# Peptides against a protein of PDB entry 2FGR: the designs that were tried, part 24

Target 1, 331 residues: chain A of PDB entry 2FGR
Amino acid sequence: SSVTLFGIVDTNVAYVNKDAAGDSRYGLGTSGASTSRLGLRGTEDLGGGLKAGFWLEGEIFGDDGNASGFNFKRRSTVSLSGNFGEVRLGRDLVPTSQKLTSYDLFSATGIGPFMGFRNWAAGQGADDNGIRANNLISYYTPNFGGFNAGFGYAFDEKQTIGTADSVGRYIGGYVAYDNGPLSASLGLAQQKTAVGGLATDRDEITLGASYNFGVAKLSGLLQQTKFKRDIGGDIKTNSYMLGASAPVGGVGEVKLQYALYDQKAIDSKAHQITLGYVHNLSKRTALYGNLAFLKNKDASTLGLQAKGVYAGGVQAGESQTGVQVGIRHAF

## One batch from the design tools (peptide; aimed at target 1 V3 F6 L40 R284)

Design b2_p14_4_s3 (made by RFdiffusion4, then SolubleMPNN; from b2_p14_4, 7 letters changed)
Fold by OpenDDE base, seed 1:
Structure b2_p14_4_s3 (fold): chain B 331 residues (1-331), chain A 14 residues (1-14)
Amino acid sequence: as target 1 above (331 residues)
Amino acid sequence: SQEAFNEALTALAA
């Protein structure tokens, strides 16, 4: 058996020029290039190609020393793996998020990431962003000549909110082709939740693809989220992303990513453009900088996610500029 | 290696 302690401490100075009141916010933030984390993982060889595993991981907030506490909400799984693939039991990334966020060149964190995996409808479930689930069983196939898949089911355990009686149920999965420089995936998911105390289905479809040209990588996402409500109509968002990254001088990486969020329920769009640079001082330590611009149209109020400084919305139709400069250290 | 693992974690970041 093996047990490994691991983690990332990522802390930055962050600035956004507008909050909900139109005022600037600045200070020390976290997780600008990678989500700060502390974890334990291990494996046991059971013989015959079968392995047991565990993974316990929680988020670290370096700006306040985890004043609100520490937990393993990022991942808390036990698993069996072998030639058949991997079965996981416990809270984790849902299969759709695990696969489709891999096309986000900003690693699903900081002010630059694709923000499509979101609670678009004031869903009352804890994980209505479609990223993780409690009470999750997941299965991941091996890679068969490039083809692979993942499936998951999360039990609701009869959780209720208002008249909704199956809150937290997840069913979803993806199919993918990963071979050499090419990756492409299709994900489908449904979560049971509540909006305004009424049962609501969060449906999600996501298409992702990337190609590594060596000198640069291109990546793209197409996503639709739909909160299906019995009263008030569906809340639908179409999200699009296109990004490019390139190595710089063997020690750096530059990234540029554009996203469009077409929020159908309010007939409003938001445009996000982010430029990022990572400078590797070593295999474990990097400096980074992110510059993001978010333009809301009409009734859109989206804000950049400067975690630890300001992650709220802005006034309708306002633009927001964000900057992060920080240090990332992995151990 | 631990370094390779850390690099993978750093790249994943999610």
Scores: peptide ipSAE 0.014, ipTM 0.370, DockQ to the pose 0.053
OpenDDE base, seeds 2, 3, 4, 5: peptide ipSAE 0.000, 0.000, 0.000, 0.000; ipTM 0.330, 0.389, 0.369, 0.407

Design b2_p14_4_s4 (made by RFdiffusion4, then SolubleMPNN; from b2_p14_4, 8 letters changed)
Fold by OpenDDE base, seed 3:
Structure b2_p14_4_s4 (fold): chain B 331 residues (1-331), chain A 14 residues (1-14)
Amino acid sequence: as target 1 above (331 residues)
Amino acid sequence: SEEARNLALTLAAA
């Protein structure tokens, strides 16, 4: 058996030109290129191709030394794997987010990521962004000639909010084709939650695809998120993303990504464009810079996620510019 | 993937 200690410390200087009051914010932020983390993982060979595994991972906040504490909310799983694939028990990325965020060239991190995996409706559930779930059982197939899939179910454990029952229940999965330069996936998920104390279903459908041309990679996402409320009508968002990345010499990568968030309930769109560069000083250490522009139209109030500096919204119809420059170190 | 970016110190476990 083995146990591995691993982690990433990613800290940056960040700036956004507007907060909710229209003022600039700047300071030391975290997780601009990769989410800072500390983890333990290991495997045990049980023979016959069967393995047991565990994974414990928590987020690190380098700017304040984890002032709010440390936990294993990123992942806390025990697993069995073999020729049949992998079964996981415990809090983790839900299968849909695990697969479909892989098409985000900014790895769902920093000021540049696709922000479609979001709580669009002031959902009162802990994970209404559709990224992770408590009480989760997941299954991932092997890759069969490119075809693969993942499925998950999270128990609600009779959690209630207001009059809503079954809060926290998740059911979802994806099917994918991953072969050589091509990747394509379809994900479907439903999560039970509450909005305003009333039962609400968070439905999500996501299509993703990427192709690596060697000299460059193209990636795209199409997503619909719908909070189906018993009263007040549905809150629907259609999100679109198109990105490109290319190696720069032998040590760098440049990324450009555009996203559109069509927020139907408020009849308002937001446009996001991000330019990123990563410079590898070694296999473990990189410098990076991100430049992001977020244009809100009409009633849209979206903000860039400059974690550790400012991750709130802006005034309706306002645009926001963000910059991150930082160091990422992996161990 | 983010997981691929994790380098590791692997220890033998009893």
Scores: peptide ipSAE 0.038, ipTM 0.672, DockQ to the pose 0.277
OpenDDE base, seeds 1, 2, 4, 5: peptide ipSAE 0.011, 0.026, 0.014, 0.015; ipTM 0.475, 0.602, 0.450, 0.427; seed 5 fails the geometry check

Design b2_p14_5 (made by RFdiffusion4)
Pose (drawn by RFdiffusion4):
Structure b2_p14_5 (pose): chain A 331 residues (1-331), chain P 14 residues (1-14)
Amino acid sequence: as target 1 above (331 residues)
Amino acid sequence: SFSYDENGLTYHYS
């Protein structure tokens, strides 16, 4: 049995060459290499291989001292685990995002990550990016011979917005194969939401795979996200990503990731290339840099996610360049 | 016992 207080402070200077008005922005931001966080977790051995666990974790914003207030919105779970796997109750990453975001070489944070888990349709639910859910129960199987799966159900509790009386419901899961160097997963999920006050399903299918050759790792993601309005109409987005990472000179790591976002509702594509470098001063402390270029075509207005500096959109069809340089410290 | 590293401060017990 044990109890652990832990966290990461990841703070950076960041710059984007344009915002929604076309002006550059620079400043002190956060979470460029790993999401800054503070948390408390524990595991209690109950005998016979059965364990009870808890996990409370919230995001840290070092640039403003969590000015909006600290919370445990990253994860707030209690669990039982054993030879049967693990059952968790509480707000957490849903199984589809927990497994599939592991294929993103930029740890789903900073200006370089895969942007597929986002609210493409301005859905009105609390978690229309498909990442986390309130009122979540999840089951995770053991890994037998490489095969593993995860399932989750989040209760809507009759949350009502317009014609949607089940906003926030999540049903989803994944199947996967993980043997160390090779990993592959298929995730499928549906959320209930509303767009403009009209009931809408958020459907998501995601495939991810990676192979770690040791001298380098190749990773990729494919995703379709469809917001399907009950009365008709849909906002569909296909997202693609391929990336590679390699250790450089012991202590160093280089990463490169290309992504494409095909936004069918506006018949527009955006392309992104991101180069990253991580230099480890220790196992707990790293300096890092990210450089990203995002090209919007036609009506696309996507912007790089320089958390704490600028994470809004840009003018239609504009290209945007961004940089982050910072320090990550885990404790 | 106590331990501290990149994973946090941890109290271990039986």

Design b2_p14_5_s1 (made by RFdiffusion4, then SolubleMPNN; from b2_p14_5, 6 letters changed)
Fold by OpenDDE base, seed 2:
Structure b2_p14_5_s1 (fold): chain B 331 residues (1-331), chain A 14 residues (1-14)
Amino acid sequence: as target 1 above (331 residues)
Amino acid sequence: SFSEDENGKTLLFD
């Protein structure tokens, strides 16, 4: 058996020009280029091509030294893998997010990422952003000539909120084609939650694709998230993303990503555009900078995710500019 | 109001 300790410490200086009060915020933030993390993982060869594995990973907050504590909420799995693929037991990224967030050129972190994987409806359940789930069983196929898939089911364990009795139940999966420069995926998921104490289904459909042209990579996402409520109508958001990245001078990478969040329930759109640059000082250490602009229209109040500084919303119809400059170190 | 969920993601609605 082998055990590996691994992690990332990513800390930045961040600025946003507006908070909910219209004031600027600035300070030391975390996870601007990659989510800071500490993890342990290992495998045991059981013979015959079968392996056991474990993975324990928690988020690190370098700005405050994990003042709220440390946990393994990023991933806490035991697995069996072999020619059949991999079965995982435990909290993890749900299969849909695991696959479909891979098309986000900002790695689902910092002020530039696709923000479609969100709780759009004041869902009262844990993980109503559709990213992770407790009590999860996941299965991932091998890659067969490019084709691969993942499936997951999370038990609700009779969690109740108000009249909702299946909160936390997840069912979902993706199908994908990954071959050379091309990646394309379709994900479907449903999560049981509650809104206003009433049972609500969080339905999610996501399509992603990317193509690496060598000189540049293009990536895109199309997503619909729908919180189906019995009372008050559905809360639907259509999210779109298009991004490009390119290597610079052999040691750098530039990224540009646009996203549109069409929030149907409030008939309001938000536009996000982010320019990012990563400069590799080594294989494990990088400097980075992000510049993001978020334009809210009408009743939209979205804010950039300057984690550790300000990740809240802004006033309706207000725009927000954010900057992050930081260091990422992997070990 | 805006809050972060247990995964550090901002909630659009509380």
Scores: peptide ipSAE 0.012, ipTM 0.486, DockQ to the pose 0.019
OpenDDE base, seeds 1, 3, 4, 5: peptide ipSAE 0.013, 0.010, 0.009, 0.010; ipTM 0.527, 0.504, 0.496, 0.475; seeds 1, 3, 5 fail the geometry check

Design b2_p14_5_s2 (made by RFdiffusion4, then SolubleMPNN; from b2_p14_5, 6 letters changed)
Fold by OpenDDE base, seed 5:
Structure b2_p14_5_s2 (fold): chain B 331 residues (1-331), chain A 14 residues (1-14)
Amino acid sequence: as target 1 above (331 residues)
Amino acid sequence: SVEEDENGLTLLYD
């Protein structure tokens, strides 16, 4: 049997040139290269190829010492695994996000990530960004010659918001092919939520692919998120991402990623471009810098996610520039 | 026993 204590402390100095008032924000932020975390995990060999597992992981906010508290909302699972794959019980990344965020070269964190996994519609559910779910049962297959899949179901437990009676129900999964330098995946999910107190389905389809050429990696995402409302019409966003990364000098990595968010409900686009660099001082410690530019068009108000400094929107049609320079330490 | 790897500090027990 084993228990592993693990974590990441990632803290940065961050700057954004515009907030919702048009003013600059700057200070100490968190999770610029990787999400800061503290976790415990372990396994028990039950014999015959069967293993029990647990995983408890919470986010760390180094800038304020977790002033709002600590919890295991990142993951709190117990599992059984074997030749059949893995079954997990508990709050976790939903299978779709777990797989499809892997194509984000900025690790779904900081000012550079693909922001498609978002609550686009002022959904009233706690996890309307499609990233995690409470009350989740997940199953992950083994890898069969490259082919693998994951499926999940989250119970709503009769959670109600307004007239919506199944809030938090999730059903989704992915199919993937992971073989050598190639990864490709298709994810489908539906989550029940509420918008304006009315039942709404959050439908998501995501296609991801990456290829590692050795000298560089290319990665891409195509996503449609649709909040299907009975009244007021659908809120649809098409999100696109293309990124490249390359090792530099054996100790560094440069990343460039572009994303487009076509927000159909407001007929407005946002363009995001991010340049990142990570310098590994050791296997555990890195310095990093991110430079991001977000251009909102028309009614778009998206903001870069400088966690701990400013993660709100900007004025409609305004552009935002963000910078993060920080230290990441893993243990 | 205690093992340190890139993934954290691991305690092994029976």
Scores: peptide ipSAE 0.349, ipTM 0.908, DockQ to the pose 0.811
OpenDDE base, seeds 1, 2, 3, 4: peptide ipSAE 0.259, 0.265, 0.017, 0.195; ipTM 0.870, 0.878, 0.599, 0.762

Design b2_p14_5_s3 (made by RFdiffusion4, then SolubleMPNN; from b2_p14_5, 6 letters changed)
Fold by OpenDDE base, seed 5:
Structure b2_p14_5_s3 (fold): chain B 331 residues (1-331), chain A 14 residues (1-14)
Amino acid sequence: as target 1 above (331 residues)
Amino acid sequence: SVEEDENGLTILYD
C-alpha cells in the first residue's frame, strides 16, 4: 500500500492592460503554467491484479494563502482498477475534459489556455464549463493497441434551479487513439443545467489531436458547445485551437498557441494568441513567462484568465494583452 | 518506507 503527498505551487506576477472598465490590472497571480494544487493519493494492492485507489486534490492559491478556504474540488475519488481498467467514484474531471484538455499546450491554465471549456450561456449550474462534475462515476478502459476510452455519468440528485429538475446530470465520454507520437480523441458530452431558471442542455463535441515530431509538437482542438434552450434559441460556440511547442536547449520549452472562439449567439469572434516559455531549473522547479493577446470582435467580451489578478471580461470589441512571469515548483 | 520521486513523497506500508 502507498500514500503519496504531492503538489504544485505556481505563483506569478501578472499584468493585463484592460479590465471591464478599460483599466489595467496587475499584481501577484497564481497558476500561470500549471494549476497550483495540494493532493494526497494512494493505492492498495488487493491481489489478483486488482487495486484500490484514492485521490484527493485541491487548488492552492499562493497569492492569498487560500483565503477562501481549501477543498478537494479538483478531485475526490475512490477507485478500483485492474486489467479491466479503472472505475472511479467521486468528483473529478469529467472524462471528456480529462482527455481533451490534454491537447491544450498551456495545460488548461493561465492566460494562454484553450478557453473552449466554458460556461458560454450564463448557465446556472456549478460546473457549466464542462470540466468537472459532482456525484460522478467514471470508467476508463485500458489502452488496447492505442485505442482507449472513458465514460462518465454524474447524478443530478434531483437538484433544481427554477423549473429545471435535473441540474448537474452529466453523461459523456471519449474514444481515443494514443500510440507513440500520435494522439487523437473524440469526446461527446451532455450536461443538464439551467439558464434563466429554465432547463437547458449543454451539449459538447470536441475533437483533439496531437503529434510529437520530436523537434516539435503540434496540437489541435475543434469544439462545439451548445446550450440548448427551449426558449430564446441555442447558444452555440465553435472553438478552434492550433498550437506548437518545441524544446529549447534541453532545459526549456517554447509554446505558441492560437485559438478562435466563434460565438454564434452574438455573431462575434474572439482571437487568442499566446507565446509561452518555460525554463526548467530542475525537474521540480521552473521559471516561466506567458504573453497573450486576445482580440474581441463586435460584441465579444472575453478576457484572459489571469487568475488572482483579473479573470473578468472586457468591453465589447476590445483587445486585451496579458503577461505572466512566475515560478512553478512541484513536490 | 519513504520514497521521493518526481510525483511526490510516497510512503509505503503493509
Scores: peptide ipSAE 0.334, ipTM 0.912, DockQ to the pose 0.816
OpenDDE base, seeds 1, 2, 3, 4: peptide ipSAE 0.229, 0.307, 0.315, 0.017; ipTM 0.873, 0.899, 0.902, 0.519

Design b2_p14_5_s4 (made by RFdiffusion4, then SolubleMPNN; from b2_p14_5, 6 letters changed)
Fold by OpenDDE base, seed 5:
Structure b2_p14_5_s4 (fold): chain B 331 residues (1-331), chain A 14 residues (1-14)
Amino acid sequence: as target 1 above (331 residues)
Amino acid sequence: SVTEDENGLTILYD
């Protein structure tokens, strides 16, 4: 049996040139390269190839010392695993996000990540960004010659918002092929939520692929998110991402990623481009810098996610530039 | 036993 204590403390100095009022914001932020976290995990060999596992992980906010508290909302699972794969019980990344965010070269963190996994419609559910779920049962297959899959179901437990009576129900999964330098995945998910107190389905389809050429890696995502409302029509966003990364010497990595968010309900697009660099001082410690540019068109008000400094929107049609320079330490 | 690597601090026990 084992217990592992692990974590990441990632803190940065961040700047964005515009907030919702058109003013600059700057200060000390968190989670620019990786999400800061504290966790415990472990396994017990039960014999016959069967293992029990647990995983408890919470986010750390280094800039304020977790002033709002600490929880295990990143993951709180108990598992059984073996030749059949792994069954997990508890809050976790939903299978679709767990797999499809892996194609984001910025690891769904900081000012550079793919922002498609988002609450596009003022959904009133707690996890309407499609990233995690409460009351989740997940199953992950082994890798069969490259082929693998994950499935999940989250119970709504009769949670209601307005007239919506199944809020928080999730069903979804992915199929993937992971073999050597190639990864490709298709994910489908539906989450029950509410918008304006009315039952709404959050439907998501995501296609991802990456290929590691050794000298560089290419990665891409195609996603459609629909908040299907009975009244008022669907709120649909098509999101696209293309990124490249390359090792620099033996200790560095440069990343360039572009994303397009086509927000159909407001007939408006946003363009995001991010340049990032990570310099590994050791296996545990890295310096990093991110430079991101977000161009909103028409009615789009998206903002870069400079966590701890400013993660809100901007004025419609405005552009935002963001910078993060920080230290990441893993333990 | 106790091991420390890039994955954290691991305690092994019976």
Scores: peptide ipSAE 0.334, ipTM 0.914, DockQ to the pose 0.852
OpenDDE base, seeds 1, 2, 3, 4: peptide ipSAE 0.019, 0.328, 0.228, 0.244; ipTM 0.580, 0.908, 0.871, 0.876

Design b2_p14_6 (made by RFdiffusion4)
Pose (drawn by RFdiffusion4):
Structure b2_p14_6 (pose): chain A 331 residues (1-331), chain P 14 residues (1-14)
Amino acid sequence: as target 1 above (331 residues)
Amino acid sequence: STSFNFGTLDFENF
């Protein structure tokens, strides 16, 4: 049995060459290599291989001292685990995002990550990016011979927005194979939401795979996200990503990731290339740099996510360049 | 018994 207080402070200087008005922005931001966080977790051995766990974790914003207030919105769970796997109750990553985001070489943070888990349709739910859910129960199987799975159900509790009386409901899961060097997963999920006050399903299918050769690792993601309005109409986005990472000189790591976002509702594509470097001063402390180029075509207005500096959109069809340089310290 | 720890190298992505 044990209890652990832990966290990460990841703070950076960051720059984007344009915002929604076309002006550059620079400043002190956060979470470029790993999401800054503070948390408390524990595991209690109940005997017979059965364990009880808890986990409370919230995001840290070092640039402003969590000016909007600290919370445990990253994870707030209690669990039982054993030879049967693990059951968790509470807000957390849903199983589909927990497993599939592991294929993103930029740890789903900073200016370089895969942007597929986002609110493509301006859905009105609390978590229309498909990442986390309130009122979540999840089951995770053991890994037997490489095979593993996860399932989750989040209750809507009759949250009502317009014609949608089940906003926030999540049903989803994944199947996967993980043997160390090779990993592959297929995730499927549906959320209930509303767009402009009209009931809408958020359907998501995601495939991810990676192989770690030791000298380098190749990783990729494919995703279709469809917001399907009950009365008709849909906003569909296909997202693609391929990336590679390699250790450089013991202590160093280089990463490169290319992504494409095909936004069918506006018949427009955006392409992104991101180069990253991590230099470890210790197992706990790293300096890092990210350089990203995002090209929007036609009506696309996607922007790089320089958290704490600028994470909004850009003018239609504009290209945007961004940089982050910072320090990550885990405790 | 139950031990108390400050800090860890065990983190999840995201």

Design b2_p14_6_s1 (made by RFdiffusion4, then SolubleMPNN; from b2_p14_6, 4 letters changed)
Fold by OpenDDE base, seed 4:
Structure b2_p14_6_s1 (fold): chain B 331 residues (1-331), chain A 14 residues (1-14)
Amino acid sequence: as target 1 above (331 residues)
Amino acid sequence: STSFYVGTLDFEPG
């Protein structure tokens, strides 16, 4: 059997030119290139091609030394794997986010990532961004000539909010084709939540694709999220992303990503464009910089996610510029 | 027996 201690410490200096009051924010932030984390994982060979596994992972906040504590909310799974694939029990990325966030060139963190996996409707559930779930059972197939899939179900355990009685229930999955330079996936999910104390379904459909040309990689996402409410109408967001990355010399990577968030319920769009650069000092240590511009139109109030500095919204129709410069160290 | 390692092999999204 094996046990591996692992982690990433990613800390940056961050700046955003506008908060909800129109004022600038700046300071020391975290997780600009990769989410800072500490974890333990391991496997045991049970013979006959069967393996047991565990994975415990929590987020690290280097700016304050985890003043709010440490937990394993990133992942806390036990698993069995073999020729049949892998079954996981425990909190984890839901299958849809696990697969479809892989097309985000900014790794779903910092000020540049695709922000489509979001709580668009002031959902009252703990994980209404569609990224992770408690009480999750997941199954992942092997890769069959490129074809693969993942499925998940999370128990609500009779969690109630207002009149909603199944909050936290998740069902979803993806199908994918991963072969050489090509990746393409379709994900579908439904999560039970509450909005204003009323039962609401968060439906999500996501299409992702990428192609690695060697000299550059292109990646794209198409997503629709719909919070289906019995009263007040649906809250629908169509999100689009297109990104490109390329190696720079032998030590760097440049990334450019655009996203559009068409927020139908408020008839408002937000445009995000991010330029990122990673400079590898070693295999494990990198310097990085991100420059993001978020243009909100009309009633849109989206803010860049400068974790540790400012991750809130801005005034309606305001644009926000964000910068992160930091160090990522993996161990 | 159990083998102990230290190291991040790959970066995972999110």
Scores: peptide ipSAE 0.236, ipTM 0.838, DockQ to the pose 0.851
OpenDDE base, seeds 1, 2, 3, 5: peptide ipSAE 0.041, 0.038, 0.104, 0.091; ipTM 0.611, 0.717, 0.634, 0.600

Design b2_p14_6_s2 (made by RFdiffusion4, then SolubleMPNN; from b2_p14_6, 5 letters changed)
Fold by OpenDDE base, seed 4:
Order: sequence, then C-alpha cells, then structure tokens
Structure b2_p14_6_s2 (fold): chain B 331 residues (1-331), chain A 14 residues (1-14)
Amino acid sequence: as target 1 above (331 residues)
Amino acid sequence: GTSFHIGTLDFEVG
C-alpha cells in the first residue's frame, strides 16, 4: 500500500477593471493557473489485478490561509479498480466535467477558462455548475483501443428546495476516443435542481476535441446547457470554445483561448478571449500570467473569475478586462 | 445555419 501527500499552491496578483458597480478590483488571488489544493491519495494491491484506492483533496486558499476552513470537497473517494476499470464512491468531478473540462487549456481555473460549466439560471443547488456532485457513484472504463467511457449517478437523498424534490440527483456520462494526439468526447448529463423554489432539470450536452500537433495543440468545446423549469421558459445557453497552445523556448507555454456564450433566455452573447503564458522555473514551480477580455453584449453580465479578488458579474453590456500574475508551486 | 439535435438538446451552428 502507498499513501502520497500532494498539493499545489497557486497564488497571484489579480486585477479586474470593473465590478458590479463599475469599479476596479485588485489584490491577491488564488488558483490562476491551477487550482490550489492539498490532498492525500493511496492505493492498495488486493491481488488478482484488483486495487483499492482513496483520494482526499481540498482547495487551498493561500491569500487567507483557508480562513473559512479546509474540507475535501474537491474529491473524497474510495475506489476499486482492475481490468474492468474503476468504480468510485464519493464526492468527485462528475464524469462529464472530468472528461470535458480536460479540453480547457486553462485547466478550468483562473480568468481564462471555459465558463460553460456554470449555473446559468440561478439554480439553487450546490453544484448547479455541473462540475461536481455529492453522493456520487462513478464508473470509468479502461481504454480499449482509444475508446473509453465514464458514467455517474449521484443520489439526491431526498433533498428538497421549495417544492422541488430530488435536488442534487445527477445522471450522466461520456463516451470518448483517446489515441495518441487525438482526443474527442461526447458528454450528456442531467441534474435535478430548483430555480425559484421550483423543480428544474439541468440538462447538458458537451462535445470536445483536441489534437496535439507536437508544436501546438488545438482544442475545442461545444456545449448546450438547458435549465428546464416546470414553470416558466427554459434557460438555454450555447457555449463555444476554441483554443490553441504551444511550447515556447522549451521552458514556456503560451495559450490563447476564445469562448462565446450565447445566452438564449436573455438573447445576449458574451465573448471571452484569454492570452496566457506559463514559464517553468522547474518541474514544480512556474510563473504565469493571464490576460483576459470579456465582452458582454446586451443584457449579459458575465464576469471573469478572479478567485480571491473578484468573481462577480458586471453591469449589463459592460466589458471586463482581467489580469493575473502569479506563482504556481506543486509538491 | 446547421442544427444538430440530440434528444431535446440542439446545437445551432451558424
């Protein structure tokens, strides 16, 4: 058996030129290149090709020393794995997000990531962004000649909000082809939630693909999220992403990513473009910078997610510029 | 534009 302590401390100086009041925000933020984390993981060989595993991981907030406490909300799983694949029990990334966020060149964190995995409808569930779930059972297949899949189900445990029952129930999965430089995936998910105290289904479909040319990588996402309310119109968002990354000088990486969020319920679009650079000082330590521009049209109020500084929205139709410069250290 | 429909979900391209 083995137990590994691991983590990342990622802290930055961040700036956004507009908050909800139109004022600038700046300060020390976290998780600009990778989510800061502390974790424990381990495996036990049970013989016959069967292994047991555990994974406990929580987010670190270096700016305030985890003043709100520490938990294992990132992942808290026990697993069995073997030639059949892997079964996981516990809070984790849902299979759809685990796979489809892998196409995000900004690692689903900071001011540059694809923001499609979002609570678009003021959903009242804790995980209405479609990223993680409590009470989750997941299964992941082995890779068979490139083909692989993942499935998950999360129990609602009779959680209610208003008149909505089954809140927190998740069912979803993906199919994928991963072979050499090519990756492609299709994910489908439904989560039960509430909006305005009324039962709502969060349906999600995501298509992702990437190709590594060696000298550069291209990545793309197509996503639709639909909050289907029992009363009232559906809240639908179509999200599109295209990104490219390339190594620079053997020690650096440049990233450029564009995303479009077509928010159908308000007939409004938001455009996000982010330029990122990572400079590796070592295998474990990097400097990084992100520059993001978010243009909201019409009634759109999206804001860049400068965690620890400002992650709220802006005024309708306003543009926001964000900068992060930081240090990432892995151990 | 080209639309793809999977169940009740649709992608609009273009």
Scores: peptide ipSAE 0.046, ipTM 0.698, DockQ to the pose 0.015
OpenDDE base, seeds 1, 2, 3, 5: peptide ipSAE 0.023, 0.024, 0.027, 0.025; ipTM 0.633, 0.641, 0.643, 0.671; seed 5 fails the geometry check

